Peptides against a protein of PDB entry 6DSZ. Designs and how they scored, part 117

Target 1, 361 residues: chain A of PDB entry 6DSZ
Amino acid sequence: NYVVTAQKPTAVNGCVTGHFTSAEDLNLLIAKNTRLEIYVVTAEGLRPVKEVGMYGKIAVMELFRPKGESKDLLFILTAKYNACILEYKQSGESIDIITRAHGNVQDRIGRPSETGIIGIIDPECRMIGLRLYDGLFKVIPLDRDNKELKAFNIRLEELHVIDVKFLYGCQAPTICFVYQDPQGRHVKTYEVSLREKEFNKGPWKQENVEAEASMVIAVPEPFGGAIIIGQESITYHNGDKYLAIAPPIIKQSTIVCHNRVDPNGSRYLLGDMEGRLFMLLLEKEEQMDGTVTLKDLRVELLGETSIAECLTYLDNGVVFVGSRLGDSQLVKLNVDSNEQGSYVVAMETFTNLGPIVDMCV

## One batch from the design tools (peptide; made by RFdiffusion4, then SolubleMPNN)

Design b2_p15_5_s3 (from b2_p15_5, 6 letters changed)
Fold by OpenDDE base, seed 2:
Structure b2_p15_5_s3 (fold): chain B 361 residues (1-361), chain A 15 residues (1-15)
Amino acid sequence: as target 1 above (361 residues)
Amino acid sequence: EEEEKFLEELEKALK
């Protein structure tokens, strides 16, 4: 009986950056199936801190900072609907990952969505939203003043939600989502009422977006609103302003992931199915009253990487390319292009040994 | 029951 030492998973299925180990540390967290890897980002590269085994395949991994916390907490949801809130604690040389909360958020009634599990956190940390099943949106309140921390489901009339995000700068928690109906794909917004446990009409909607619209990016202030990524187009909407571009360079391959570069939402990394890396730029216009409006959208090809499942901008032009199909990479974005016109230089490559086929013999 | 426990723990963790 050769005990094949189960190789650790190497395929990346998620990554996030934030301040998890301390308020000052920049961390990279990498999900590899059931494993969480925690790194500190340093001038010398990625310093491994700890690996954590999870009780299932990681489906959602989001950092958030509740009011009064000095550092980020980690929300994880598994493919089997096990949720947990994790905290990093260090006492001298002793490192521990504390589970502050854990439980199962599975509903007894519902059809699992074909587009998979979506988990989002309100930018103001008022709630967690979960799209687990068609026609349901689960809300987990995070408000400390609310004595009744009870999760609840709100019925969605839109059965086929493709992607959903919380918007920034909203008085009430507001979701923006792409959905499909028999007439095509559309974008809609809803305000979430914690009191009434229902959706209210959101600030805007856009009917008949591009047929292949697949991703929503919530844009922080001062711009606000959302970016909708399609196969052929990128659109911006904030209720007052609409702008669309159709750069020919994005038609060659489907954009599959994104990551915000600047805290103000002026730049985003985009990755496609061919491993092309793009920068999406939001050009600002300052009005005479001091308001900032979107002037234009621009897309630039940066270069090629491994096919990204997820992207994370770290610091100083360093990007982690998390790959499921290929080797993950740490890459540097340069100001000047090389002789081939690429702004991307590979710094480190992490070998992907492929999916561990659990041959249940 | 498991969801309720999670929320109770979350409430405690956020206080």
Scores: peptide ipSAE 0.139, ipTM 0.779, DockQ to the pose 0.013
Fold by OpenDDE base, seed 1:
Structure b2_p15_5_s3 (fold): chain B 361 residues (1-361), chain A 15 residues (1-15)
Amino acid sequence: as target 1 above (361 residues)
Amino acid sequence: EEEEKFLEELEKALK
């Protein structure tokens, strides 16, 4: 009996960094189809802790820390709309992944969005937002006592949402999203009233953004606001300040993923479809009143990696490059470039045995 | 017309 050991998935479709196993441990969590791999980041590299089988393909994987939790919880949504909140528990040598809450968030009526499932968490952990279907925004209130994830829908008038994030520093949970209508692509904000289960007018909007605006990055305080990434431009808006750059280098290939490096939102990694790794830098200006404003945006080419499906900064200039199409990598960012002008050095490569998707170029 | 039908269905689902 050749037990064809079903080859473990190797293609990475998501990754996140946080403190899941403990408050002190830095973890890398990797989604590989239906599998979750949990690592501890050490000075020696990645130490495997646990592998977890999920009941479906992982579509959303986000770490969050509710008020009063010592470590991060994990939100997972599957492609079949099974939602769960997971906690890591260790009792001596026994390691358990505990489901704190679960639910199915599938709606009976709705057109699944062409851009797929988007799941976001309010930075203040007030709610989870889900864009699953056109014209609907699903809200999961985060309540400590709920073992069952209760969700409700809010009507979203904008039918073609491209990307959505919760903003930082908002009194009420506030989403910022790129949407498309017959006039082009636009950015809009809404406040989410948990009490009234409705949208209120958000603090700002920007009509007629770049036609290929594809990603929203919520910027933490002190900057606040959002970054909008397009094919040709990167823009910042916070309601009071607008700044746009159009660095020629980003026109060569579409930026497809991003990850925040600094907790204050001063640096972001960007990955494009050619495996180029960029640093987006937010230059601050400190005003005489102690307010911090965005002075400028810069993009720097760091080097080349595998084509990233997801990026996550670990620590000490180490980045995990999660690849669906190629080998995933641990790379080191150096302060000084090598002889070839690259700041990127591959530290470890993880073989992807997935089907060679012949990208017919 | 398809969009109107979709919106009508959506409104029914929200009630």
Scores: peptide ipSAE 0.070, ipTM 0.763, DockQ to the pose 0.009
Fold by OpenDDE base, seed 4:
Parts: C-alpha cells; sequence; structure tokens
Structure b2_p15_5_s3 (fold): chain B 361 residues (1-361), chain A 15 residues (1-15)
C-alpha cells in the first residue's frame, strides 16, 4: 500500500495582501491550486498561520472590507464556479476559517471565455463582478445578511472582454474593460445598476487602443481612472486626462501581472514573461486648487525575478513574487542599484516542485 | 453564424 502522500502544490497561481487575520496584521495569502496558505508578514519574514483546503482550484482570490468590518474578508471563486466569502476568526488559540457565504455561480448556458475567469470587487464593496462567460457579466450583491451568494447576470454586448476592473471614486459601481471586436481592441466603461439589473453608460470610453492591450488597472483617488497595459504601450485615462507612453523596454516581453505599491496608486509593480520586474510610476501635478492630476507616466526596470504569475507588495520594499513556472520569492527593492544596475535582491526562495501530475493510477 | 446562434441562446437564457 503505497500511501502516495499527495505532495502539496507548490506552484502559485494567485496571491493577495491585506488584513485578514486582524485589522493590525498584514497578511499574505497564497493560492496554490486547491490550497490557500495564510501568512502574517513580520519583520523576520512570513509566519505561517493556517492552510485551508478549498473545494476546487482557486481561480479568483480577493480581499475586501465591507463597511463596518474590522478586517478584510476573502472572496474565493473556484474553477468549478464555487464561490465563497471567508472570514478569519481567532478565539484564544483556536483558529477558524468561517464561511460567511457560499454559492455556485455556474450558468447552464454560456460560452466560457477564452481569457478565463475574471472576478473583481467594487472598491466600495457594493458588489462582486464576474466575467465567466462571453456576453454575460455576473453580479453578486454584497449584503451582510446573506449567507447564500445570490447572483444575477447582466447582458454584456461586448463578447470578447480581455480584462475588467471596477473603477474607484464612482457614485455607482462602474466597470472599465478592454474588449476586442473586428475593428480592434477598445476600452469601455459601464455603470452597474443593482436596482435595474442593467448597465448604464459609463463616464468614458477609448476606442482603438493598442491591439495587444491586455490588462486594466483601476487607479484609486486622487488620480482615478484606469491604466491600460499593452505590449508596446501603457496608457492612462480617467475621462478628462489621457496619457500614453511607449517605453521600448516593455516591448521585449509581455507584461503579465501587476500590483499596486502605494495606496494612492502612484506606483505599480509590473512583471513580464521573462521575469523582469518593473516599476510604473505616476507622477502627480498638484493644481493651485489642491486637485491632483497625472503629469506623466514612467517605467523603470528594477531587476529580474522568477517569472511572476502574481505580485504583491508587502511592506518596506519587500515584494512577494508568486511563480507558477519557477520558484516563488521574497525580494527586497532597494533605493540604490547594485553593480549590475539591479534594484532587486532575493531574500527568500520557495522551491516549486512543478505541476503535481495527479497520475490517477 | 455561430455568434448569432450564441447570442440567440444567450437572449433565451436571460428571459
Amino acid sequence: as target 1 above (361 residues)
Amino acid sequence: EEEEKFLEELEKALK
């Protein structure tokens, strides 16, 4: 009887940082296939708190803080469309991960989107949005009293959504998305009406963006708006301000992940398919009236890491590089470059044993 | 033609 101790998955397919265990603790949550790992970020490194087995491969993992919650809740969606909202509870030495809400969000009819499952949360925690199928946008209202995740679909006329985010600073929940049609790729916004269960016209659109525009970053206030990342260009739009850069350095490899460094959205980490780590910087211009506008965008090459599937800035220039293809890393960002011009120093490496091929014997 | 059929099915699913 070979008890094949199923090796724990080591490939990272998602990571998020927030305050899940307490309001004061900084946590790193790591998705490794069906496994959720919860760490506390300390000055000494990552302290493991809990591991949770999920019912299926984690496809979406997002922290959010509803009004009147002291700490973040965790939304998880699996590849089999099982959704849950999790809460961390500690009672003395007893640690429990509590399911506050759950549900299956699978539709009987729908074409699964080629760009996979996208799950997003409104920054004001009014709803969760899901792009699961072409031509549909699923909305999960975030109501405190609901133990069951109720969802409804809104028809999305744009069938080929590449990426979607909720915008910040909107009176109504507003999505911004890149989509493809026969004329190319475009950016559009919609307001989401929970009451009418429909889309209303959003504040802006941008037709004919870069053909390989692949990612939307929602920018928090004071800038607002969104960043659109392509193969050759990075653009910003907020309805009033448009700015584009085309730094030659990003053309060499496709940017595949991003993470916000500063709460105000002044800096973002970008990772490409070669494991290059970049900093995207939003330079502000302060107007005489105290309004802040975007002056410029710039990209700086920081260095090289493992090929990131996901990035998360922790604290004090420490970044977790979640890798699916290679070893995950904790890296330090330095102010000064080394002799090779790198600002990145590896602090810790987490061995990736590769894909566990479940050989069903 | 496949997109039109898909759209028709989608419209039926939303009613």
Scores: peptide ipSAE 0.020, ipTM 0.581, DockQ to the pose 0.009
Fold by OpenDDE base, seed 5:
Structure b2_p15_5_s3 (fold): chain B 361 residues (1-361), chain A 15 residues (1-15)
Amino acid sequence: as target 1 above (361 residues)
Amino acid sequence: EEEEKFLEELEKALK
């Protein structure tokens, strides 16, 4: 009896930080193919709490907190279009992961998008948005009483969406997305009407952005708006203010992931294809009327890590670097650089054994 | 032509 100890997946394809186990606990959640690992972040490091099999490759993993919830819920979408909302529940020593809602969101008709599955959650928890297929935007209303995820599609005229996010501070759920047409890449916004199941005109657009614009970052209040990351430039737009920078240092390698450090959106981590870790800084200007506007954008090279598939800031300058191609890391961001000019120190390394060839028997 | 056909199929799926 060869107990084929199924090697646990080690390649990280997603990570998120939040308060999933309790309101007080800081958690790191790591997606490794079909496996979800749940940790509590402690002063001593990562404490494992639970591992969960998801019966499919995790494609989207997002924490969100509906109004009136004491802790975060977890949205997961698999590569086979199985969606669920999960809750952590502990009763003494008994730990359970409860499925609050589930559903399959696969459509019979649609071209799967080349940029893969995108899943986003409205910051006010009104809906989940899914870009699964070209020309469609799927909406999952977040109703508290629904155990079944009901979804509907809205036609998206822009067939080649590169990235999409929900904006902050919008009266209605509003998406901001980068798309490509024959004229180049552009940024557009739409309001999502749950009632009418349609898009309305959004607050702003930006035509003819950088040709390699690849990522949208929604910026929280007080700044609002979005950051658009390209190969050569980083731009900010909120409808009223536009700012662009072209720091030469980002031209050397494509930025592939990002994570917000500060709740107010003042700092973001950026990772590139060479494993370089950057800090994007938003400098504020306080106006005489008490409004806060973006004064400037800065990019600082922090150091080098494993090539990040995903980044998440934990606390106290600790960052989890989730790597698909290399070893995942816990790294410490220091205030002072070392002799080599690096602000990054590796604290822990998690060996990546490579792709588990699931021999489908 | 393929894009037009695809859009026609999408319009049918949204009805």
Scores: peptide ipSAE 0.024, ipTM 0.669, DockQ to the pose 0.009

Design b2_p15_5_s4 (from b2_p15_5, 8 letters changed)
Fold by OpenDDE base, seed 3:
Structure b2_p15_5_s4 (fold): chain B 361 residues (1-361), chain A 15 residues (1-15)
Amino acid sequence: as target 1 above (361 residues)
Amino acid sequence: SSEKEYLEKLEKALK
């Protein structure tokens, strides 16, 4: 019996940072097809803790901390619509990944969306939202005692959703999404009623955004609202304030991923299809009443990396660049540019051996 | 030291 040691997948298709192993540990979690790798971020680099095989390709991987949890939980959705909530438990030398809840969220009827699976978590951990099929928004209520992930669908009138996020600072769970209709692309918000299992009118909308608007970033308080990233423009809207920039530098290549650097949403990393790494900065203006408003948006080119499928800021200017097409990297952001004008230095490179067809025979 | 200075400069630029 030649155990063909199937080469472990090396292409990264997701990464997240949080406190999964403990409240104190900073973790990097990496999705490589069916494999989840868990690291502790240390001053010496990434320390491997556990590798977990999943029952399918990881399509969504998000950390979240429900009220009363001491550490983050992990939501995973597979490409076959198997959902689970995972907890890390360590007892001495024994390390276990506990499934707190699981379920299959596949619908028998529905057209899978062309833009793929989108999974989002309400910042207040009231629900998980899933855009799996055109014209449907699936809701998984988050309940502590529920071992079975029960879901329901809400009809979405907007058939072609490009991206969707939950907003911060909303009394009810509120989604913000970019959608396309025959008139162009638009941004809309809906409140999600768990009780009535319907959408209510959201706080704001923006019709006729950039034609190539592709990503929504929910901005934490005190700013609130959302950033909409297009091919040529970056816009901010929170219902009261609108601001748009069109920096020529972003027009050269499509921004494909983002990650929040600061908990208050002051900075975001942006990665494009050419492997350029940008910092998006939200400039603050403190009003006389003590309210913080957005003064301006700025984009700075930091340097070049592998083409990012996902980005995650770790700590101390260290960023993990998860790449599907190239080698993944740990990079350091420096204050001062090098001789080439780059603020990015590669610290470690993780060889990508290409798409491992996990032939589960 | 350089990282801390970067973060501090960037925090100052965001103020």
Scores: peptide ipSAE 0.000, ipTM 0.363, DockQ to the pose 0.272
Fold by OpenDDE base, seed 4:
Structure b2_p15_5_s4 (fold): chain B 361 residues (1-361), chain A 15 residues (1-15)
Amino acid sequence: as target 1 above (361 residues)
Amino acid sequence: SSEKEYLEKLEKALK
């Protein structure tokens, strides 16, 4: 009897940082196929707290804090459309991951989208949005007392959504998305009505963005709006202000992931397909009336890491580089460059043993 | 078109 000890997956397919174990703890959560690893970020490094087996490959993993919660909750969606909201509970030495709510959000009718599953949470925790199928946007209302995740679909006229986010600072939940039609790629916004279960016209749109626009970043207040990342350009739009840059350095390789460094949205990490790590900087202009506007966008090359599937800024210039293709890393961002012009120093490397070929015997 | 048929199926499922 060869007990094939099922090797634990090492390839990272998602990571998120927040306060999941307590209000005070900074956590790193790592998705490795069907496994969720929970760490506490300490001055000494990552302290493992819990590993959780999920009933399927994790497709979406997002932390969110509903009003009145002391710590973050975790939303997980699997590739088989099992959704859950998880809570960390510790009672003395007993550690439990509690399922607060669950549901299956699979539809019988729907073409799975080519860009895969997208799951997003409204910054005000009013709803979860899911782009699972072409021409549908699924909404899960966030209600405190509901153990059953109920979802409904809204018709999304734009069939080929590339990426979607909820915007910040909107009176109603508002999505911003890049979509493709026969005329090219465009950005559009919709307000989501929970009451009417429909889309209303959003605050702005931008037609004919870069042909390879692939990512939307929702920018927090005071800037608001969104950043659109393409192959050749990075653009910002908030309804009132538009700004675009085309730094030559980003043309060399496709940016594939991003993470917000500053809570106020002043800086973002960008990772490309060559493992280059960039900082995107939003330069502020403070007006005499106290309003803050975007003055400029800059991109700086920080250095090279493993090819990131996901990035998350922890604290004190430490970044977790979650890699699917290579070794995951903890890296330090330095203020000063080394002799090679790199601001990145590897602190720890997590060996990726490669894809577990599930040999279905 | 296959797309038209798909959209018709979606519209029926949302009613």
Scores: peptide ipSAE 0.504, ipTM 0.943, DockQ to the pose 0.009
Fold by OpenDDE base, seed 1:
Structure b2_p15_5_s4 (fold): chain B 361 residues (1-361), chain A 15 residues (1-15)
Amino acid sequence: as target 1 above (361 residues)
Amino acid sequence: SSEKEYLEKLEKALK
């Protein structure tokens, strides 16, 4: 009996950082196909806490903290549209991952979108939004006592959504998205009414953005608004202020992932298809009335890593580089460059043995 | 068009 020990997945397809195990612990959560790995971030490195098998490939993995929760909850959506909200519970030495809520959010009629599954959470934890199918936006209301994830669809007129996020600082949940039509790519916003189960007009739109605009970053207060990342340009818009940069260095390779470094949205990590790691900086201007406005955008090349599928800033300049194509890494961001001009030092490397070709027999 | 048919199916599913 050759027990073919099925080799565990090593390719990373998602990562998130937050306070999942406790309010005090900093955690790194890593999605490797159907496996969720939970680590505590320590001064000595990553301490493994738990590994969880999921009932399918993880497509969305997001931490969120509802009002009155002491620690973050985890939303997971699988590629087969199984949704769950998970809680970490420790009782002495016993560690349990509790399913607070679950549901299947698959629709019978929807055409799966070419850009894949997008899952987003409102910063105020009012709802989860899902772009699963062309012309639909699925909403999961977040209710504390609901063990069943009930979802409803809203008709989205824009059939070809490229990326979508919830904005910060909005009275109602507000999405910002890049979409494509026959005239090009555009940015639009909608307010989501939970009561009426419809979209209302959002605060702003930007028609005719860069043709290859591919990512939306929601910027927290005090700046608010969104960053739109393209092949050639990075733009900021908040309804009142527009800024655009076209740094030549980003034209060399497509930016494919991002992660916020500072809670106030002053810095973001960007990763491209060549494994280049950038810092996007938002320069502030303090007005006489005490309001903070965006003065400028700047991009700096930090160095080279494995090609990131996902990035997450941990603490103290340590970044986890989750790679699907190469080895995942823990890297240190230094203030000073090395002799090669790099600010990036590899601390730890996690061997990627390649995609487990799930032979679907 | 295939798109028109798809939209008609979506509209029926949302009612």
Scores: peptide ipSAE 0.509, ipTM 0.944, DockQ to the pose 0.009
Fold by OpenDDE base, seed 5:
Structure b2_p15_5_s4 (fold): chain B 361 residues (1-361), chain A 15 residues (1-15)
Amino acid sequence: as target 1 above (361 residues)
Amino acid sequence: SSEKEYLEKLEKALK
């Protein structure tokens, strides 16, 4: 009996950075199909802490910190619509991943969206939003005492949502999304009423964005608003200010992932389908009244990595490049370029053995 | 249309 030890999945399909194990520890969490890997980021590299088997392929993985929590909680949604909120607990040497809440959020009626599952968390931790099905936006209210994740649907008139995020700095939870209709792609905002279980008119909209607008980045305060990433352009809008750039360098390959570097949203990593790593920079202008406005957007090519499925900035210029198609990497961002003009140095490479064909014996 | 039927089903499910 050859016990084929099922090889652990190596393809990365999600990664997040935060403070999951403690308030002080910086963690890297990596989703590899049904497996969650938890690392502590140290000066010496990644220290493995725990591996967790999930009851399905991880489709959404987001860290969030409700008011009064000392550390982050983890929201996971599986491809089979099993949702959970996880907490790390350590007592001496005993490490437990506790399910604080769980639920199945599958609907009996709904067309699964072509762009797959999108899960987002309100920056103020008021709710989780899920785009699972065309024409529906699912809301999970975040309540501390609720062990059962109760969700409700709101009718979303826009059937073909491309991407959606919660905005920052909004009195009510506000989503910003790119959608497609017969006239093209557009950006719209909605306020989410938990009380009425409906959408209210959002603060702004932008009709007729770039035809290939594919990603929304919610920008923290003081800038607020959103960045819309297209094939040819990067645009910013916050209701009052619009700014667009069309750097020729981004036309060469589709940007497929992003990650915020600075807490204030001044820099973002962008990864494309060729494994190019970019920095998107938001240049600030301080007004005489002390308000901060966006002056300019700039894109800089940093270098080349594995094709990123996900990116996450760790600390000290270290980035985890989670790859599904290639080897995942830890890379260092340097201030100075090498002889080849690259600011990226590979520190560690994690071999991707490809798709584990689960031979159901 | 298949879309119209889908929307009608959604509207019924939300009531």
Scores: peptide ipSAE 0.507, ipTM 0.943, DockQ to the pose 0.009

